# Peptides against a protein of PDB entry 1EBD: the designs that were tried, part 3

Target 1, 138 residues: chain A of PDB entry 1EBD
Amino acid sequence: KASYEGKVAAEAIAGHPSAVDYVAIPAVVFSDPECASVGYFEQQAKDEGIDVIAAKFPFAANGRALALNDTDGFLKLVVRKEDGVIIGAQIIGPNASDMIAELGLAIEAGMTAEDIALTIHAHPTLGEIAMEAAEVAL

## One batch from the design tools (peptide; made by RFdiffusion4, then SolubleMPNN)

Design b1_p8_3_s4 (from b1_p8_3, 4 letters changed)
Fold by OpenDDE base, seed 3:
Structure b1_p8_3_s4 (fold): chain B 138 residues (1-138), chain A 8 residues (1-8)
Amino acid sequence: as target 1 above (138 residues)
Amino acid sequence: LKVVKHEV
């Protein structure tokens, strides 16, 4: 957020038209395991009266995480039941800080769990866990 | 535990 707002401010000072337009801001904690989040948590969506599916897949079932011997944690998708649109995601596990960017893009674009499930992910990769969690939401 | 909080 702050780096993006700093860029917009620099462009405005230079006389260029610029706006801060965003739907989802990622939050990252560089712990071991890493933690990342974008959009709604499941409870935040419920507190706003949104009917959601919380689709969860563990890194212990991911082929790349097994090969790295780094299998702690999970990916969670928060999916709106009405239309299957992804409104939030949380990752606890290996490379969560970089992997949250795919899910941030999916939320900003208004993508569904089906859009992610039908996207071919390279095998074996950590990113493949997003496809597996999307299949759980179908 | 290295907690480096970067709020972006």
Scores: peptide ipSAE 0.022, ipTM 0.489, DockQ to the pose 0.034; fails the geometry check
Fold by OpenDDE base, seed 4:
Structure b1_p8_3_s4 (fold): chain B 138 residues (1-138), chain A 8 residues (1-8)
Amino acid sequence: as target 1 above (138 residues)
Amino acid sequence: LKVVKHEV
């Protein structure tokens, strides 16, 4: 947010059209394990009356996480039931701070869980956990 | 780095 708002402000001062209009601003905590979130939490969506699927996949089932011996945590997708659109994601685990960017892109683009499930992820990667969680949401 | 334990 603040870094991006600074860029938009600099572009505006330079006479370039620029706007900050984002649905999904990532939040990251550089802990061990790392925590990242973008869009809705499951409870926030429920409190707004959105009917959601919360699809969770553990790093303990991810081949790359096993190979790294870093299997704590999970990825959670928050998927709107009406249309399958991803409206939020949370990651607790290895590389969560970078992996949240894929899900931020998916939310900003209005992608579905099916779009992520049908996207080929390289094997073995931590990123496959997004695909696996998307398959759970189908 | 702060170590935080999360429930899985």
Scores: peptide ipSAE 0.015, ipTM 0.401, DockQ to the pose 0.025
Fold by OpenDDE base, seed 1:
Structure b1_p8_3_s4 (fold): chain B 138 residues (1-138), chain A 8 residues (1-8)
Amino acid sequence: as target 1 above (138 residues)
Amino acid sequence: LKVVKHEV
């Protein structure tokens, strides 16, 4: 956010049209385990009257997390039931700070859980957990 | 290091 706002400000000073208007602003906490979030939390969506699926997949079931002996946490997708569109994601676990970028892209692009489930992720990777959570939402 | 406890 702040670095991007700085870029927009620099572009505006340089006479380029620029705006900061994003649906998906990532929030990261560099803790152990790492925490990352983008878009809606499940409760925020419910409080706004959005009917959602909360699809959760644990790192304890991820092949790369097992191989790294770092299996704490999960990925959660918040999926709108009407159309399957991903409106939020939360990651608690290994590499959450980097892995949230895929889900930020998916939310900004208006992608569905099916789009993520049908995207080939390399095996075994931590990122593969996004595909597994998307399959839970189907 | 900040350690955060979470529920799985």
Scores: peptide ipSAE 0.016, ipTM 0.406, DockQ to the pose 0.026; fails the geometry check
Fold by OpenDDE base, seed 2:
Structure b1_p8_3_s4 (fold): chain B 138 residues (1-138), chain A 8 residues (1-8)
Amino acid sequence: as target 1 above (138 residues)
Amino acid sequence: LKVVKHEV
């Protein structure tokens, strides 16, 4: 957010058209395990009357997390049930701060859980947890 | 760095 707002301000000062209007602003806490979130939480979507699927996949089921001996936490996708569009994601686990970027892209692009589930992720990676959580949402 | 325990 702040770094992006600073870039937009610099572009505006340089005479370029710029706007700060994003659907998905990531929030990260560099704890152990790391915490990251983008878009809606499940309860926020429900409070707005959005029917959602909350798909959860644990790091303990991921081959890369097992190989790192760091299996704490999970990824949660918040998927709009009407059309399968990803509207939020939360990650608690190793590298959550970097893993949230894919899901931020997916939300900004209006991608579905199917789009992520059908995307080939490198094996073995923590990134596969996003794919596995998307498969749970189908 | 805060160490936070999360339940799965």
Scores: peptide ipSAE 0.009, ipTM 0.393, DockQ to the pose 0.025

Design b1_p8_4_s1 (from b1_p8_4, 4 letters changed)
Fold by OpenDDE base, seed 5:
Structure b1_p8_4_s1 (fold): chain B 138 residues (1-138), chain A 8 residues (1-8)
Amino acid sequence: as target 1 above (138 residues)
Amino acid sequence: ADRRGVLP
């Protein structure tokens, strides 16, 4: 956010219109486990009257997480029921700070849970958890 | 493009 705001400010100072609007601004906490979020939280969507599916998949069920002995936490997708569009994601667990980028991309692109579910992820990887959570949303 | 239109 701060880095983005700095770029927007620099563009404004240069006399360019600040016309870049983003749907998804990531937030990361480098704790153990790491926490990352982008877009809507489930409750925020509900408070705005959006009917959502909260699709959750645990790292304890991820093959790479098991191999790393780092299975705390989960990935959650917040999916709009009307059209299956991903509007938010939260990750608590290994590499959450990096893994949130895929979901940020998905939200910015207006992708559905089906789009992620149909994306082949390498096996075994932590990244497969995004695909697994997307399958839960279907 | 109206990127914010992806969200309600």
Scores: peptide ipSAE 0.012, ipTM 0.524, DockQ to the pose 0.155
Fold by OpenDDE base, seed 2:
Structure b1_p8_4_s1 (fold): chain B 138 residues (1-138), chain A 8 residues (1-8)
Amino acid sequence: as target 1 above (138 residues)
Amino acid sequence: ADRRGVLP
């Protein structure tokens, strides 16, 4: 957020059109395990009357996490039931701070769980957890 | 209307 606001300010100073427009702002805690979130939490969506699927996939089921001997945590997708659009994601686990970026992109672009599920992820990677969670949401 | 629906 701060870096983005700095870029907007720099572009304005340079005389380029720029605006602060946030659809989803990532939040990261660099703990062990890391925590990351973007968009809606499941309860926030429910409080707004949005019917959601909360799809959860554990790091313990991921081949890369097993190979790294770091299997704590999970990824959760918050998916709007009406159209399958991803509206939020939470990650607790290794590299959550980097893994959240794909899901931030998906939310900003208005992508569905199907879009992520049908995207080829490199094997074996922690990134596959996003694909697996998307498959759970289908 | 955006396909995001309720999203900002």
Scores: peptide ipSAE 0.014, ipTM 0.548, DockQ to the pose 0.104
Fold by OpenDDE base, seed 4:
Formats: sequence, structure tokens, C-alpha cells
Structure b1_p8_4_s1 (fold): chain B 138 residues (1-138), chain A 8 residues (1-8)
Amino acid sequence: as target 1 above (138 residues)
Amino acid sequence: ADRRGVLP
């Protein structure tokens, strides 16, 4: 966020038209395990009256996480039930700080759980967990 | 396609 806002400010100072246009801002904590979030938490969506599916998949079931001996945590997708649109995601686990970017892209583009489920993820990778969680939401 | 307009 700060880096993005810095670019917008620099462009404005340089006399270029620029705007902050985002739907979701990622939040990352570089702990062990790492924590990352983008968009709605499940409870936030519920508090706003949005009917959601919370699809969770554990790193303990991910082949790459097993190979790395780093299987703590999970990925959670928050999916609007009406249309399957992804409105939030949380990751606790290996490489969460980088992996959140795929889900940030999905939310910014208004993608559905089906869009991620139908995206081929390389095998074996940590990133497959997004596909697995998306399949749970279908 | 960008479906940002369908988000709450």
C-alpha cells in the first residue's frame, strides 16, 4: 500500500494524471508461519450481510509443503455465495507473503472460485493450495 | 474479463 501510494504521489508531483484504484489491499505479517490477507475476512462479510462460503484447505495436504517439511496453516477463500465471486482470502503458512498476490489479482479482477479452480497450477507447488481451496468452494 | 463492478 505505502509503495503504491508513493508511486501515485510521485506521478502527481511529476504532473501526470494518477489515481488510487484498488478493491483490496494486501496485509502481510512476516512471522513464522507467515500471515497474509486480502479483501474480506469471513466475519466481516457476515457482519455486512453478505452470504459467504468460507473454503479452507490445509498446507498439511499440499504436496510441496510436505516436501518442504513446512505444513503449518491453511489457505481460506471467502466466496460470495450468490455468484461465486472471491471477495477475500487469508493464508497462514509457507510463502504466504508472495502467494497472496494471486488472490489479490483474483479479487481485483472480480474472478470467481471457478476461475481459480480452472487455472492450471504447476505440480508440485505451494500455489496449488489456491486451486484446492477454490475447488472446495464449488 | 475484469468484473470489478460486481464486487460489493
Scores: peptide ipSAE 0.015, ipTM 0.559, DockQ to the pose 0.087
Fold by OpenDDE base, seed 3:
Structure b1_p8_4_s1 (fold): chain B 138 residues (1-138), chain A 8 residues (1-8)
Amino acid sequence: as target 1 above (138 residues)
Amino acid sequence: ADRRGVLP
């Protein structure tokens, strides 16, 4: 957010049109394990009257996480039941700070859990956990 | 394409 705001400010000073803010701004905490979030939390969606599926998959079941001996935490997708669109994601675990970008892209593009489930991820990678969580939401 | 507003 701060880096993006700095770019918008620089563009305004230079006499260029300012970009509109992104819908899905990521939040990251570089703790151990790392924490990352984008879009809706499950309870925020429920409080707004949105019927959601909360699809959770643990790093303990991910092949790359096992190979790294770093299996704490999970990925959670928040999926709108009406159309299967991903409206939020949370990651607690290894490389969460980088992995949240795929899900930020999915939310900004209006992608579904099916779109992620049908995307081939390299094996073995931490990124496969997004595909596994998407399959849980189907 | 502008996908803003896709969130509920």
Scores: peptide ipSAE 0.014, ipTM 0.537, DockQ to the pose 0.137

Design b1_p8_4_s2 (from b1_p8_4, 4 letters changed)
Fold by OpenDDE base, seed 1:
Structure b1_p8_4_s2 (fold): chain B 138 residues (1-138), chain A 8 residues (1-8)
Amino acid sequence: as target 1 above (138 residues)
Amino acid sequence: ADRRGVEP
């Protein structure tokens, strides 16, 4: 966010057209395990009257997490029930700070859980957990 | 332990 705002500011100062527009701003806590979030939390969506599916998948069921002996936490997708569009995601677990980027992209692009579920992820990877959570949402 | 599932 700050880096992007800095670029927009620099472009504006240089006389280039630029705008700050955010649908999905990632938030990261570099703890152990890491925590990352983008878009809506489930409760925020409910408070706004959005009917959602919260699809959750644990790192304990991820092949790469098992191989790394780092299986704490989960990925949660917040999916709008009407159309299957991903409107939020939360990750607690290994590499959450980097893994949130895929979900940030998905939210910014207006992708569905089906889009993620049908995207081939490399095996075995931590990133497969996004696909697994998306499959839960179907 | 965390679980696989859908929550409404």
Scores: peptide ipSAE 0.013, ipTM 0.506, DockQ to the pose 0.027
Fold by OpenDDE base, seed 4:
Structure b1_p8_4_s2 (fold): chain B 138 residues (1-138), chain A 8 residues (1-8)
Amino acid sequence: as target 1 above (138 residues)
Amino acid sequence: ADRRGVEP
């Protein structure tokens, strides 16, 4: 956020029209395990009266995480029940800081859990967990 | 049907 806002400010100073117009801004904590979030948390959606599915998949069931011996945590998708649109995601686990970008893209584009579930992910990868969580949401 | 028109 701060880096992007700095870029927008620099563009404005240079006389170029620019705006920060994101649906969702990622938040990352570079802890061990890493934590990343984008869009709604489940409780935030509920507090706003959005009926959601919280689809959770553990890294302990991910082939790449097993191969890396780094299986702590999970991915959670927050999916709006009405239309299956992904409105939030949380990742606690290996490479969460980079993996959140796929889900940020999905949210910004208004994609559904089905869109992620039907996207071929390379096997075995950490990113495959997004597909697995999306399948849980269907 | 899914988004590809495939029935489960």
Scores: peptide ipSAE 0.014, ipTM 0.509, DockQ to the pose 0.022
Fold by OpenDDE base, seed 3:
Structure b1_p8_4_s2 (fold): chain B 138 residues (1-138), chain A 8 residues (1-8)
Amino acid sequence: as target 1 above (138 residues)
Amino acid sequence: ADRRGVEP
């Protein structure tokens, strides 16, 4: 957020039209394991009266995580039951800080769990865990 | 051991 707002400020100082326009702001903690989040947490959606499915898949079942001997944690998708739209995601595990960007894009674009489930991911990669969690939500 | 989980 601060980096993006800094770019907008620099463009305004240079005399170019610019606007701060974003819906889903990622939050990252560079711990071991890494933690990343974008959009709604499950409880936040419930507190606002949104009926959701929380779909979870562990890194212990991911082929790349096994090959790296780094299998702690999981990915969670928060999916609106009415239409299958992804409204939030959380990752605890290897490369969470980079992997959250795919899910940020999905939320910004209004994509469904089906859209992610039908997207072919390279094998074996950590990114396949997003597809696996999306399949759980179907 | 739990490979997949859905919380309703």
Scores: peptide ipSAE 0.012, ipTM 0.479, DockQ to the pose 0.025
Fold by OpenDDE base, seed 2:
Structure b1_p8_4_s2 (fold): chain B 138 residues (1-138), chain A 8 residues (1-8)
Amino acid sequence: as target 1 above (138 residues)
Amino acid sequence: ADRRGVEP
């Protein structure tokens, strides 16, 4: 957020068209395990009357997490049930701070759980957890 | 609504 606002300010000073338009702002806590979030939490969507699928996949089921001996936590996708569009994601686990970027991109692009599920992820990686959670949402 | 039809 702060870096984005700084870029907008620099572009404005340079005479370029620029606007602060926030759709999905990531939030990260660099704890052990790390915590990351982007877009809606499940309860926020429900409070706004959005019917959602909350798809959850645990790090303990991921081959890379097992190989790293770091299997605490999960990834949760918040998917709008009407059209399958991803509207939020939460990650608690190793490298959550980096893993959230893919899901931020997916939300910004208006992608569906199917789009992520059909995207080939490198094996074995923690990134595969996003694909697995997307498959759960189908 | 945002560009995805979701209210913030």
Scores: peptide ipSAE 0.016, ipTM 0.504, DockQ to the pose 0.131; fails the geometry check

Design b1_p8_4_s3 (from b1_p8_4, 5 letters changed)
Fold by OpenDDE base, seed 1:
Structure b1_p8_4_s3 (fold): chain B 138 residues (1-138), chain A 8 residues (1-8)
Amino acid sequence: as target 1 above (138 residues)
Amino acid sequence: ADKRGVLP
């Protein structure tokens, strides 16, 4: 966020059209395991009257996480039930700080859980867990 | 309309 806002400000000062216009701002905690979030938490969506599916998949079931012997945590997708649009994601686990970017892109673009589920992910990867969680939401 | 629905 801060880096992006700095870039927008610099471009505006230079006379280029630029605006801070984003829907999803990622939040990361570089703990062990790492924590990352983007968009709505399940409860936030419910408090706003959005009917959601909370799709959760554990790293203990991810092939890459098993191979790395680093299986703590999970990925959760918050999916709007009406149309399947991803409106939030939370990751606790290995590489969460980098993996959140795919989901930030999906939310910002208004993608559905089906869009992620139908995207081929390399096997075995940690990122494959996003596809697995998306399949749970279907 | 944006397919994001409730999102701006």
Scores: peptide ipSAE 0.014, ipTM 0.492, DockQ to the pose 0.096
Fold by OpenDDE base, seed 2:
Structure b1_p8_4_s3 (fold): chain B 138 residues (1-138), chain A 8 residues (1-8)
Amino acid sequence: as target 1 above (138 residues)
Amino acid sequence: ADKRGVLP
């Protein structure tokens, strides 16, 4: 957020059109395991009356996590039931701080769980956990 | 409004 606001300010000073638009701001805690979130939490969506699917996939079921001997945690997708649009994501696990970027992009672009599920992810990677969680949401 | 619905 702060880096984005700095870029917007620099563009404005340079006379370029720029806008501050906050749709999906990631939040990261660099703990062990790492924590990352973007968009809605499941309860926030429910409190706003949005009917959601909370799709969860554990790191312990991922081939890369197993190979790294680092299998703590999970990825959760918050998916709007009406149209399958991803509206939030939470990750607890190794590299969560980097893994959240794909899901931030998906939310910002208004992508569905199907869009992620049908995207080929390199094997074996931690990134496949996003694909697997998206498949759970279908 | 876009396909994100209630999202900004």
Scores: peptide ipSAE 0.013, ipTM 0.539, DockQ to the pose 0.105
Fold by OpenDDE base, seed 3:
Structure b1_p8_4_s3 (fold): chain B 138 residues (1-138), chain A 8 residues (1-8)
Amino acid sequence: as target 1 above (138 residues)
Amino acid sequence: ADKRGVLP
């Protein structure tokens, strides 16, 4: 957020049109395990009257996480039931700070759980957990 | 394409 706001300010000073947009801005905590979030939490969606699927998959079931001996936590997708569109994601676990970017892109592009489920992820990788959580949402 | 309008 602060880095993005700094870029917008620099562009304005340089005479270029720019706007601060907070849609799908990731929030990251570099703890152990790492925590990352983008878009809606499940309860936020429910409070706004959105019917959602909360699809959760644990790092304990991910091959790369097992190989790294770092299996704490999970990935959660918040999926709108009406059309299967991903509207939020949370990650608690290894490399959450980097992995949240894929899901931020998916939300901004209006992608569905099916889009991620049908995307081939390299094996074994931590990123496969996004595909696994997407399959849970189908 | 910008799909920000897809969010409720």
Scores: peptide ipSAE 0.012, ipTM 0.528, DockQ to the pose 0.112
Fold by OpenDDE base, seed 4:
Structure b1_p8_4_s3 (fold): chain B 138 residues (1-138), chain A 8 residues (1-8)
Amino acid sequence: as target 1 above (138 residues)
Amino acid sequence: ADKRGVLP
């Protein structure tokens, strides 16, 4: 993100060590519905020869999304089949721009779909959709 | 533990 790049540049100018060693940089489009992505898309992983599970869960099945009358879209997890590690995520739907941060953290930490599935999410929240998609990937 | 090195 431009703000992060600006911070890194400012730190470098100030003589501080600057390391840009991120596995995943989030991309967000503030449309309606919002779009957010981090890490691999399914096709990108396949093009690199990575065998993946693409686990998709719709906002139409999320209790908070229903309560908000905003049920368009889905969350997709891209999970490496070999070890269950999350290598990408895409969200189209309500609050995607903020919700992508959980999945960015998961990818940067090398977490698995099981790690997310075993994390208790507050009920009812939009964030539960990450847990539901992780369960699909198991 | 940081497992970022597990990614391709």
Scores: peptide ipSAE 0.015, ipTM 0.533, DockQ to the pose 0.091

Design b1_p8_5_s1 (from b1_p8_5, 5 letters changed)
Fold by OpenDDE base, seed 1:
Structure b1_p8_5_s1 (fold): chain B 138 residues (1-138), chain A 8 residues (1-8)
Amino acid sequence: as target 1 above (138 residues)
Amino acid sequence: PLPVVRRP
């Protein structure tokens, strides 16, 4: 957030059109387990009257998390039911701080849960959990 | 409607 706001401010001072979209700004807490979020929370979307699917997949079912003996937490996708567009994501678990970037990209590009489900993730990886959560949303 | 990022 602050680093990106500083870049946008520098671009605006330089006379370049720049805007901050707060919907796709990641929030990260470097705790154990790590916490990351981008876009809408499920409850926030519901409070705004958006019909959503909340697709959740646990790290306890992820092959890489099992191999690392770090299986606490989950990935949650918040998917708009009208068109399958990903509007938010939350990760609690191993490498959440880096893994949120894929989901930030998906939201910024207007991707669907199907687009992620059809993206081949390497096996076994922590990132594969995004594909598994996207399949739950279909 | 969510603000679709209209990239210029």
Scores: peptide ipSAE 0.011, ipTM 0.488, DockQ to the pose 0.120
Fold by OpenDDE base, seed 4:
Structure b1_p8_5_s1 (fold): chain B 138 residues (1-138), chain A 8 residues (1-8)
Amino acid sequence: as target 1 above (138 residues)
Amino acid sequence: PLPVVRRP
């Protein structure tokens, strides 16, 4: 947020047309395990009256996490039931701080859980957990 | 992965 707004402000001062247009702002905690979130939490969506699927997949079932011996945590997708659109994601686990960017892109683009489930992820990677969680949401 | 089928 602040860095992006600073860039937009600098572009505006330089006489370039620029806008702050974002649906989701990532939040990261560089703990061990790392924590990342973008968009809605499941409870926030429910409190706003959005009917959601919360699809959760554990790092203990991810082949790369097993190979790294770092299997703590999970990915959670928050998917709107009406249309399958991803409205939030939470990651607790290895590389959560970087992996949240895929899900931020998916939310900003209005992608569905099906769009992620049909995206080929490299094997074995931590990123496959997004595909596995998306398959749970179908 | 198992084949994901698009639902209409």
Scores: peptide ipSAE 0.012, ipTM 0.497, DockQ to the pose 0.020
Fold by OpenDDE base, seed 5:
Structure b1_p8_5_s1 (fold): chain B 138 residues (1-138), chain A 8 residues (1-8)
Amino acid sequence: as target 1 above (138 residues)
Amino acid sequence: PLPVVRRP
């Protein structure tokens, strides 16, 4: 957010008025475990009257997380039931700050849970948890 | 829609 707002401001100062239009802005907390979020939380979607699937997969079931001995937390996808479109994601766990970028891309592109579930993730990786959570949403 | 930097 702030870095991108700084770029837009620099363009405006250069006499090129610009605005940023995004569907989702990521938020990260560099705690232990890390916390990341993009798009809707499940409750926010419900409060807006969006019927959602909250698909959750734990790092304790991820082969890379087990190999790293860092299995705390989970990934949650917030999927709109009408069309399977991913409208939000939350990650608590290893590398959550970087892993949120895939899901930010998916939300901005209007991808479905099926699109992520059908995307081959390398084995074993932390990134597989996005695929596994997407499979839970099907 | 993809994220866009727009010049209005």
Scores: peptide ipSAE 0.008, ipTM 0.425, DockQ to the pose 0.188
Fold by OpenDDE base, seed 3:
Structure b1_p8_5_s1 (fold): chain B 138 residues (1-138), chain A 8 residues (1-8)
Amino acid sequence: as target 1 above (138 residues)
Amino acid sequence: PLPVVRRP
């Protein structure tokens, strides 16, 4: 956030058109476990009248998380039910601060849960949890 | 609708 707002401010001072998209800005807490979020929370989407699927997958079922002995938490996708478009994601667990970037890209590109489910993730990785949560949303 | 901040 602050680094991006600094770029927007510099561009505005230079007379370039610049805008801050606060929906696609990731929020990260570097706790143990780490917490990351991008886009809508499930309740925020419901409060706006969006019918959503909340797909959740636990790190305890991820092969890399098991190999690291770091299995606390989960990934949650917030998927719009009418078209399968990903509108939000939350991660509590190992490497959540870096892993949220894939889901931020998916939201910015207007990708579906099917697009993520059909993307081959390397095995074993923490990133496979995004694919597993996307399969739950189908 | 997602708040479309139109990137120019």
Scores: peptide ipSAE 0.016, ipTM 0.480, DockQ to the pose 0.107

